# Ledger of designs, part 104: peptides against a protein of PDB entry 6MBK

Target 1, 240 residues: chain A of PDB entry 6MBK
Amino acid sequence: GFEMVNFKEEGFGLRATRDIKAEELFLWVPRKLLMTVESAKNSVLGPLYSQDRILQAMGNIALAFHLLCERASPNSFWQPYIQTLPSEYDTPLYFEEDEVRYLQSTQAIHDVFSQYKNTARQYAYFYKVIQTHPHANKLPLKDSFTYEDYRWAVSSVMTRQNQIPTEDGSRVTLALIPLWDMCNHTNGLITTGYNLEDDRCECVALQDFRAGEQIYIFYGTRSNAEFVIHSGFFFDNNSH

## One batch from the design tools (peptide; made by RFdiffusion4, then SolubleMPNN)

Design b2_p11_7_s2 (from b2_p11_7, 7 letters changed)
Fold by OpenDDE base, seed 4:
Structure b2_p11_7_s2 (fold): chain B 240 residues (1-240), chain A 11 residues (1-11)
Amino acid sequence: as target 1 above (240 residues)
Amino acid sequence: IPGLVPVKHAL
């Protein structure tokens, strides 16, 4: 067992409630609990998605809008998950001028500027779409779509999106994985997979964890720059 | 986790 805990420096994480052994399947999340591009298509966003080429082409943007629509929906199935998400992020879209100036000496600056430019363009485009498109009239964000909302949703997706197989296993799609994405990062090996037979995301323990210890997972091989740009954090002990 | 990406694959 595990529980969600707010750790002072790391934010929310998972804590073991019993001893967990290395390679033990301690966490699984069925597809029906995931926020996916498919669940976005099946939501209030579905009619707009079916008519907007950008939403169709960019699964991350579809997830961002799905997240915003569900956040604005008091009866959303994902409210408990959404409420665990931070209100702000340490991602480049939230950087102050001094942080951007510091990055000017790094290779990351090009990606930061790209994110700013792309996010601003996307916001401007979708602001117009939401204001003018007939299928946007029923969206709960119709009268309350700000840049801050969009920045938050894009940052949420950027920091939490995962590739999973489609239900038939023929393709890959994007998903947010509730509860699992509360695990903090450590060095190691990928211990999460997708079980198509049981149609669930499965996570095995990277190491032994004792009762009361935080459960960490490895997010994959990334540079510190990639962690900053895509994850919104710097990992000092990054071996890559 | 907010400042942390549990992303198996951040794209």
Scores: peptide ipSAE 0.027, ipTM 0.679, DockQ to the pose 0.206; fails the geometry check
Fold by OpenDDE base, seed 3:
Structure b2_p11_7_s2 (fold): chain B 240 residues (1-240), chain A 11 residues (1-11)
Amino acid sequence: as target 1 above (240 residues)
Amino acid sequence: IPGLVPVKHAL
């Protein structure tokens, strides 16, 4: 087993409550617990999704709006998960002017400016949609849709989105994976997959973990620039 | 950590 713990430097993570062996299936998350593009389509957002081409084309934006709608819904099934999310992020959309100036000497500045420009344009578009579209009147965010809300949701999705198969396995969709996304990063191999027969995400242990040790997973091959831009952190021991 | 979140995995 495992438990959620607040680690000093690494914030929230998972700690082993017993010895876990390498390659042991220690964590699984059924599809019904995931926040997916499909769950967004089946939510209060569904009518708007069915009529907006950008929501249909960009699953990450659909997840961002799904997250905002569920956050604004006191009875949302995902409230316990949403309450574990940061209120702010160390991602480029939250950089202060001095942090942006520091990046001007790096290649990352182009990606930062692209994120700012794209996010601002998306917000302006969707602000108009929320104000004018008939199906937007049912959304809990109708009268409370700020740039800060949108920035938070986009950053939450950017840092946590995963590719999983659709229920029939014919396509790939996007998902937020509660509980599993609490694992912190270490170097290694991908040890998470999707079991279509049982319709669940499955995570096997990267190594032996003793009772009381933090459980780490490998987030995949990324540059340090990609960690900063997409994850909001720098991994000093990154081999890539 | 929330903030040190598993970045986009292909599963």
Scores: peptide ipSAE 0.028, ipTM 0.698, DockQ to the pose 0.142; fails the geometry check
Fold by OpenDDE base, seed 5:
Structure b2_p11_7_s2 (fold): chain B 240 residues (1-240), chain A 11 residues (1-11)
Amino acid sequence: as target 1 above (240 residues)
Amino acid sequence: IPGLVPVKHAL
C-alpha cells in the first residue's frame, strides 16, 4: 500500500500506492525487524554489553553502538535500513559556528553545549573501552571508531529512538523502527502503538491519503525548541 | 525526513 520515495525537500518518505482511509492499519513492523536494546544484547555487541555498565544503563548508547556494529557488517540484516539513514544531520552536534551563534541569545545554547560535552565525554570513554576491553576485539568498528562515527550514531538514535514495551510487556525498552520511521511529520495525533499480542508496532492512518500522496504521521507533542535540539528541524505548523 | 525529533514515542 506504500513505497519509499525520495522527496526533494523532505528526503526519504512514504508514498501511498493506493487509497488509504483514516484510521486504517496501513503499516506494521514486527519486533524481529526492530533494532532494540535486546537485539543489541544478542548481537556481536552482546559480550561487551554484558560487562559495560554504561551500555547497560543507557539504552540509547547501546543502540548507537548497535547501529555502528551493524553498519560495519556487510551482511547485517539492517543494511537496507541503515543505508536510508542520513550520513549527516542538522542536529546541534553538527552545528557550525554561525548556527551556534544564532542560539547564543537563547536558553537552547546551554542544552547544545551540554549535548556536545556529554557526547564528547562518551566518545572518549568508549574509545578507551574499544581499545582496551577484551570483548571489543570482535567488534567490526575496533580499528575505525572515530568521533564522526559516534556523532552519527548518537544523532541517528537521538532522532529515531522510540519507547516500546519489552516482549513480556513488563517494562519499556528503546527501539529504532525501520520502515515506519521513514514517515515524515505533520501536525495531528499519535496514530502509532505497540500490539503486544501480535508483537508488532502498528500505525494507523492519520487521515485519508490518496494514491500518490505522501503519508505523514505525527511525531508527538514537541516544542520547536525540542525539535531543534533533538532533531535539527523547525516545524512552522507546530501547535506547541 | 532524516534528522527528525527524538521520536521518543511512548508506544
Scores: peptide ipSAE 0.029, ipTM 0.700, DockQ to the pose 0.165; fails the geometry check
Fold by OpenDDE base, seed 2:
Structure b2_p11_7_s2 (fold): chain B 240 residues (1-240), chain A 11 residues (1-11)
Amino acid sequence: as target 1 above (240 residues)
Amino acid sequence: IPGLVPVKHAL
């Protein structure tokens, strides 16, 4: 077993409540618990999604709006998950002027400016959509949609989005994976996959963990794509 | 998790 714990320096993480052995399947998350593009389509966002080409084309933005709608919904199934998310991020969208000035001497400045410009353009577009589109009338964020809200949601998705198979395994879709994404990062190998037979995300232990130890996972190789909103990690279908 | 830009988890 494991429990969610607030670690002083690392924030929320998972702590083992018993000894866990390397390669033990200690954590699984059924599809029904995931925040997906499909759950977004089946939510209050569904009617707008069905008519907005950007939401349809950009699953990460669909997830961002899904996250905002669920955050604004007191009875949302995902409230316990949403309340564990950081209020701010160390992403370029949160950089202070001094951090941006430091980056002006680096090639990273172009990516930072690109993210700012793209996010601002998306916000301006969707602000207008929310104010004018007939299917936006039921969105809980209609009268309370700020740039801060959008920045937070985009950053939450950018940092936590995963690629999973569709239910039939024919395609990939995007998901936020509650509980599992509370694991903090360590160096190692990818130990998470998707089991299509049981329709669940499965995580095996990277190493032995003792009762009381924090459980770490390997998030994957950090590529320059960390700054690219588009780099969904594919789980290697370890269909062994 | 706050300070780690949670890298997209490679699933």
Scores: peptide ipSAE 0.026, ipTM 0.681, DockQ to the pose 0.126; fails the geometry check

Design b2_p11_7_s3 (from b2_p11_7, 5 letters changed)
Fold by OpenDDE base, seed 5:
Structure b2_p11_7_s3 (fold): chain B 240 residues (1-240), chain A 11 residues (1-11)
Amino acid sequence: as target 1 above (240 residues)
Amino acid sequence: IEGLVPVLHSL
């Protein structure tokens, strides 16, 4: 029903290979294909996760390290997904001096500075952990863990993390959703949910799409400031 | 189906 395409201005996206009707379930992703906090716990990161309170408390950081470990693993199940991720982002952690200067007149500057400081502090902390913690010895990051690595992973998670229910539905957890997160953004309504009965993410079409058209989704209600801070872009047709 | 939304980065 769809294919991955590299669009000129938008990068990778999904293109319909047939006509898709509004509200049609065209895409689903089983839990087993997701990168989750749980899959992080069950990975090579698991031993360190079990001993580090920050990894345990901050699921986004757990996902960032999971992403880094899997990226460094040639046989990772998620290699095809990871290879679709940008190598760099247009998010504030990558801003040049001039880009930061433009934000100085906005309230966003304070959040950008906070993000930068927190990311730097986290990197410094985890650099020490990776160098000294016994359970870090088997991590592929042991001999190579740079700020650039961490910045990339944090930015990847920041732009793509989602809340999903735990397997038993009792709590929420964080997940990266391969294939689905390739859909580019448009204005509309949330059309993705989690089906606990079938244990999968499900996406229904926001509108009719013809064969050959790009499939868009709505990422959720955010201000343009939030888009800049968390996704690195403005959305002119944003209702907020 | 419970709606999915991207989560903002915790600072």
Scores: peptide ipSAE 0.027, ipTM 0.680, DockQ to the pose 0.257
Fold by OpenDDE base, seed 3:
Structure b2_p11_7_s3 (fold): chain B 240 residues (1-240), chain A 11 residues (1-11)
Amino acid sequence: as target 1 above (240 residues)
Amino acid sequence: IEGLVPVLHSL
């Protein structure tokens, strides 16, 4: 087993409560527990999604709005998960002026400016949509949709979104994976997959973990610039 | 098991 723990310097993560062997299936998350583009379509957002071309074309934005709608819904199934998410992020959308100035000396600055521009444009577009579209009247965010809300949702999705197969396995869709996304990063191999037969995400142990040790996963091959832009941190032992 | 690819989609 495992438990959620607040680790010094790393924040929240998962700790083993027993010895776990390498390649042992220790964690699985059924599709019904995921926040997906499909669950967004089946929510209060569904009518608006069906009529907005940007929501249909950009699954990450659909997830961001799904997250905002569920956060604003006291009876949301995902409230326990949403309450584990940071209220703010160390990603570029939250950088102060001096932090942006520091990045001007790096190759990341162009991607940061692009992210700022795109996020601001998306907010302006969807602010108008929410104010004017008939299907937006049922959204719990109708009278409370700020840039800070949108920035938070976009940052949450950007740092946590995953590709998974659709239910029939014919296409790829986007998902937030509760509980699993609490694992912190280390160097290694991808040890998480999707089991279509059982319709669940499955994670096997990267290595042996003893009881009381933090359980790490490998997020994939990323540059330190990509970690900053998409995850908000540098990884000193990054081998890529 | 197809590997879950964490998607770094730049917004």
Scores: peptide ipSAE 0.025, ipTM 0.683, DockQ to the pose 0.285
Fold by OpenDDE base, seed 1:
Structure b2_p11_7_s3 (fold): chain B 240 residues (1-240), chain A 11 residues (1-11)
Amino acid sequence: as target 1 above (240 residues)
Amino acid sequence: IEGLVPVLHSL
């Protein structure tokens, strides 16, 4: 019903290969295909995760390291997904001096500075951990962990992380959702959920899409400032 | 170490 396409200004997105009706379940992603905190724990990162309080406390950082470990693993199941991710982002961690100066007049400046400070501190901490921790010797990134790597992974997670239920539905965890997260944004309502019975993410069409049209989703209620901080773009038709 | 400033998509 759809295919991945590289659109000129939007980058990769999904295009309908047939007519899709509003509210039609056109896309689903089973849990086994997701990059989750649990899959991180079950990966080569697991031994380090079990010993590091920050990885345990901050699921987004766990996902970032999971993403880096899988990227550095030629035989990773997620290589096809990882190769579709942007190599750079327009998020604050990539802002040039002039962009930061422009934001000095906005409420976003404090969040930008916080992101820089926090990311730098985290990198410094984890660089030391990777160099010194016994369980870090198993990581494919052991000898190649740069700030650029960390910035990329953090930005990837920041822009793409989702809350999903645990398998038993008792708690929430964090996940990257391959294929689904290729959908670009439009205004509307949330049309994605998690089906615990079938243990999968499910996305229904926001509207009718004709064959050959790009399939858009709504990322959620956000201000333009939040889009800048978290997604690196403004949305002119944003109602917030 | 302070937390990241993430966004979470609602599912």
Scores: peptide ipSAE 0.025, ipTM 0.676, DockQ to the pose 0.131
Fold by OpenDDE base, seed 2:
Structure b2_p11_7_s3 (fold): chain B 240 residues (1-240), chain A 11 residues (1-11)
Amino acid sequence: as target 1 above (240 residues)
Amino acid sequence: IEGLVPVLHSL
């Protein structure tokens, strides 16, 4: 098995409670536990989703609003998951002026400014939608929707969103994968897949882990620039 | 089993 642990430098992660062998299926997450575009459509957000073309076109924004609605809902099934999420991120949307100044000498500055601009525009749009749209009246965030809320939700989704198949396997959709996404990153191979027969995410161990060791996964091949922009961290041993 | 792909946010 495994347990969630707060590691001093890496924040929350998973620790093995027994020896786990390489390629052992140690973690699975059924679809019903995922935060998906479909669960957003089936939530209090559903009526607004059905009427807003941006929510329909941009599954990541739909997930961001789903996350905000569930965070604002004391009885949400996902409260235990949401409480494990960082309150702030090291992603560009949280950069201080000095961090932005440092990036001015890099090509990343254009992507940072674009991200700021796009996020601000999205917030302004959805603030107006939430204030004026009839289907927004039931949203728990109706009277409490700040840029800070939106920045947090967008950053949470940006760092944690995954593609998974639809239930029938005909298309792909977006999902946040509770518990699994607590695994910190290491270099290696992709060891997570979706099992359509059992309708679950499945993660096999990248390597042997002994009892008491942190369990790492590989997030995929990305440049350090992509890690900074999308994940908020550098990986020194990144092969890309 | 299909591989899960982390999605980069569209800027």
Scores: peptide ipSAE 0.028, ipTM 0.685, DockQ to the pose 0.276; fails the geometry check

Design b2_p11_7_s4 (from b2_p11_7, 6 letters changed)
Fold by OpenDDE base, seed 2:
Order: sequence, then structure tokens, then C-alpha cells
Structure b2_p11_7_s4 (fold): chain B 240 residues (1-240), chain A 11 residues (1-11)
Amino acid sequence: as target 1 above (240 residues)
Amino acid sequence: IPGLVPVLWSL
């Protein structure tokens, strides 16, 4: 019902290949296709994860390293997804000196400097871990881990991480959702949920789309796309 | 591409 297309100004997006009706379930992504904290634990990163307190405490960093390991792995299952990710981002970590200077007169400068400082500290910490920890020896990034790599992975995760339920529905975990996260944003209501019975992310159409039209979704307010775990599809105006 | 989510990551 859809195809990935590189749109001139918007980058990659999804285009309808047939007419899609409002509220139609047009897209689903099984758990096995997601990049999750669990898939990170089950990957080549698993032994290091099991011994590093920061990877264990910060699922977003675990996803960043998972993304880097898979990017560095030619036979990674997620190569097709990774190749669709931007090479650079409009996040504060990519601001040019002139952009930072412009922001010096704003309150945002403190957040920008905080992001730079935190990311640099994380990089320095994990650079040392990768160089010295025995379980880092099998990582494909062992001999190639730059700040640019880390900045890219952090920005990728920061812009694309989602909360999903664990397989048993008892807790939440973090995930990158391939294919689904290629949908560009429009104003509207959240039309994505997680189906625990079928163990998949499900997206219903926000509106009617004709064949050849770009499919847009609403990610909610620029908070992490919180899957409404309790209510299924969130059709209420997120008044938050 | 999902929108920019400003997340301050602290160690």
C-alpha cells in the first residue's frame, strides 16, 4: 500500500501506492524488525552492556551504540534502514559557530551548551571503555569510534526513539521503528499504537490518502512519541 | 523523518 520515496525537500518519506482511507490500518511493524534495547542486549554489544552501568541505565545510549555497531556491520539486518537515515541533523549538536553565536542572546544557549557538554563527556567515557574493556574487542567500531560517529548516533536516537511496551506489556522500553519513522509529520492526532496480541507497532491513516500522495502522521507534541500504552490508539487531542 | 526531539542527555 506504500513505498519509500526520496522527496526533494523533505527527504525520505512514504508514498501511497493505492487509495488509503482514514482510520485504515495501512502500516504495521513487528517487534522483530525494531531496533530496541533488547536487540542491543542480544547483539555483539550484549557482553559490554551487561558490564557497563551507563548502558544499562540509559537505554537511549544503548540504542546509539546499537545503531553504531549495526552501521559498522556489513551484514546487519538493519542496513537497509540505516542507509535511509540522514547523514547530518538540524539538532544542536550540528549547529555551526554562527548559529551558536546567534543563540547566545537567547535562553536556548544554555541547553545547546549542555547538550554539547554532555555528549562530549559521554564520548570521552565510552572512548575509554571501548579502548580498555575486554568485551569491547569484538565490537565492529573498536578501531573506528569518533566523536562524529557518536554525535550522529545520538542525534539519530534523539530524533527517532520511541517508547514501546515490553513483550509481556509489564514495562516500557525504547525502540527505533524502521519504516514507520520514515513518515513525515503533519498536524493531527496520534494514530499509532502497539498491538501486544500480534506483537507489532500499528499505524492507522490520519486521513484519506490517494494513490501517489505522501503519507503523513502526527508524532504528537515534540515529546518522544509516547505510545499510549493504556488506551491503544490515542484519538483524544493530546491537551498536554 | 520524525521531528526534532530536544533531549538533554545527562550522564
Scores: peptide ipSAE 0.143, ipTM 0.790, DockQ to the pose 0.053
Fold by OpenDDE base, seed 4:
Parts: structure tokens; C-alpha cells; sequence
Structure b2_p11_7_s4 (fold): chain B 240 residues (1-240), chain A 11 residues (1-11)
């Protein structure tokens, strides 16, 4: 077993409560527990989603709004998960002016500026949508939608979104994976996949862990953590 | 989760 623990330097992580062996399936998360584009469509956001082309086209934005709506909902099923998310992030959207000035000498500056511009444009667009669209009237964020809210949600999704298969396995969709995404990252091999037969995300141990040790996993190179939909767990040292 | 390189989101 494992337990969620707040580690001083790393924030929330998972700690083994017993010895876990390498390749042991120690963690699985059924689809019903995931925050997905589908769960967004089936939430209070659903009516607006059905009418807004940007929400429909950009699953990451749909997840960001889903996260904001659920955060603003005291009875949300995902409240325990949301409360474990960082309040702030060490990402470009949180960079101070001096950090941005330093980056002006780097190739990253164009990406940072693009991210800022895109996020600001999205916020401005959706602020207007929330204020004017009839299906936005029931959203819990209608009277409280700040740039800080949107920045937080976008950063949460950027850092935690994963690709998973649809229920029929015919397509990929985006998901936040509660509990699993609390594992801190270490170098290694991808030991997470999606089991379509059991309709769950599965994680096997990267190495042996003793009782009381923090459980680390490799998320891959952090583009969207692409779940290996068809090939299962990568055991090959993809030397990046 | 450690600090991540976020994906750029375009409209």
C-alpha cells in the first residue's frame, strides 16, 4: 500500500506503507475517478461546452475550466484532489519580471511570450463568454473569474494533463489523474499505462521501495505524459 | 510533481 504525505521540499508525494517490489502493480485509477474532457462535458460546464467552439476544440482549456468549476463547488467529488494541488507553480505564467528579463537572452523567451499572450487572450475571451453567455449563468465562477484563477488552472493542467484512450480505445483524450499525479518524478522508464479491459490507469513500481520510502515514478519527457496506449509499459531505457 | 515544461496553448 501507499499513503499521501506532504514532503517538505517536494510537496505532496506517495509513501510506501509496505515493501513494494519492482514491476509490482501498486497503483491503479479507474476512469470514473479521472478529470477528463468527458467529465467536463457531463458537469455544470456541459451546456457551455456544447455551445463554445474553443472549449470543444481545446481539451486542455476544457480541463482548466472543469478544474475551476469543481474548485468552486464545495460538493465536488474532486475536492480532495483539488486541495492537494499547489496554489502556485514554478512555470512561465508565474515568472517575475526579473526572471523574464533574464530569459530575454535565451531561446525560451519566444515560448514564454507566446504562452503569456495565448493565456491572456484566452482569459479575455472567456471572461466575456462567462459574462454574456446564457449557459455561463450557472457556473460557480461567474462572479469570481480572475486572471489568477485562470493562470492557476492553466498551469495545473499544463503540468498534469495526460493522454489516455477513450473508452472504446478508438481515440485519445486528456485527463488529470488523481493520486497518481502526486507521485514525484525521478529518472527512469515509463511504468504507467492504461488498461482498457479494466478501464483504468495502471502504475507499476519502477524499482523496489521499502516501507516508509517515497514512491517515485518517471513521467517521461514532459510533453503531455503520453500513456503508452498500445505498447503498455516501456521497459526499454529510452535514452533520451 | 516537479516543475514542468508546459505545452504552449494557442487559440
Amino acid sequence: as target 1 above (240 residues)
Amino acid sequence: IPGLVPVLWSL
Scores: peptide ipSAE 0.129, ipTM 0.774, DockQ to the pose 0.049; fails the geometry check
Fold by OpenDDE base, seed 1:
Structure b2_p11_7_s4 (fold): chain B 240 residues (1-240), chain A 11 residues (1-11)
Amino acid sequence: as target 1 above (240 residues)
Amino acid sequence: IPGLVPVLWSL
């Protein structure tokens, strides 16, 4: 089917090990392998989640803390996935001064500043929560929670979070989708869905891929500004 | 299959 490969420009991606035809279901990921708001609630983070209004209101932050807790847990089921994540990102939270100056001529600058301010405020809030809340004592990050940790987790979730249905299909929730999220972006159509009957994410091939070719997916219609803010890259062939 | 849409980070 496919294999994980480190590509020179794109970083880690998936490469076809056989010919894959357009619309072929080549990749699926069961719910049990996903990092979700529900798995966060069912983890060591659960007691704190149940008591913190921000974690409850902001599923993306819940995922960020879930990711941090699992990263800090040597025996975490998701360690193999977490180890494939970038250690740093090209997203605004990692921009140098010159990069921020360059964006001052764009509409993105307001979103960059908002992201910085909000992330800093969130960190300050949660640092205090982790240090003082009774349910935070059991968290593996209790004695080590830096802004760099939070920035990394936020950026990881920002670049990789997806909306999926709950098990009963009545609501939506947020998820990180291991293995699938290694696919790099190309222009096209959304080819990933959720199969509730089999309780799994399913990805069909956007096009024919030959053995040895990188498998790309379409991340959705976004402006270049949105790609910069949320994914940390420009896409020259973006039709938006 | 309903398409999974990557969700933009809420600021």
Scores: peptide ipSAE 0.143, ipTM 0.790, DockQ to the pose 0.273
Fold by OpenDDE base, seed 3:
Structure b2_p11_7_s4 (fold): chain B 240 residues (1-240), chain A 11 residues (1-11)
Amino acid sequence: as target 1 above (240 residues)
Amino acid sequence: IPGLVPVLWSL
């Protein structure tokens, strides 16, 4: 077993409640608990999604709007998960003027400005869509859609989205994976996969963990400058 | 906290 704990230096993480052995399946998350592009399509956002080309083309934006709609819905199934998300992020969209000025001497400034510009353009587009589109009238964000809301949702998705297979395994889709995404990072090997037979994300222990120790996973090789796509690991089932 | 998935946010 494990429990969610607030660690002083690392924020929220998972702590072992018993000894866990290396390669032990200690955590699994069924598809029905994930926030996915499919769950977005099946939500109050579905009618708008079916008619908006950008939502259809950009699963990350679909997840951002799904997250905003669910956050604004008191009875949302995902409220317990959403309440664990940061209210603010240390990502470029939250940089102050002085932080941006510091980056002006670096190549990173172009990526930061691109992100600002793209996010602002997306917000302006969707603000107009939400104000004018008939299927937007029932969205819980209809009368409360600010740039701050959009910035938060984009940053949440940017930091937590994963690739998983579709239900039939024919394609990949994007998902937020509650509980699993609370694990903090360490060096090692990828130990998370998707089990299509049981239709769930599965995480095996990277190493032995004793009761009371924090459980770490390896997020994959990240360059310092590149936000790396958290690939949902397709472990090929070794057919024995 | 699982890290940043670079998805193209370019329209």
Scores: peptide ipSAE 0.126, ipTM 0.795, DockQ to the pose 0.067; fails the geometry check

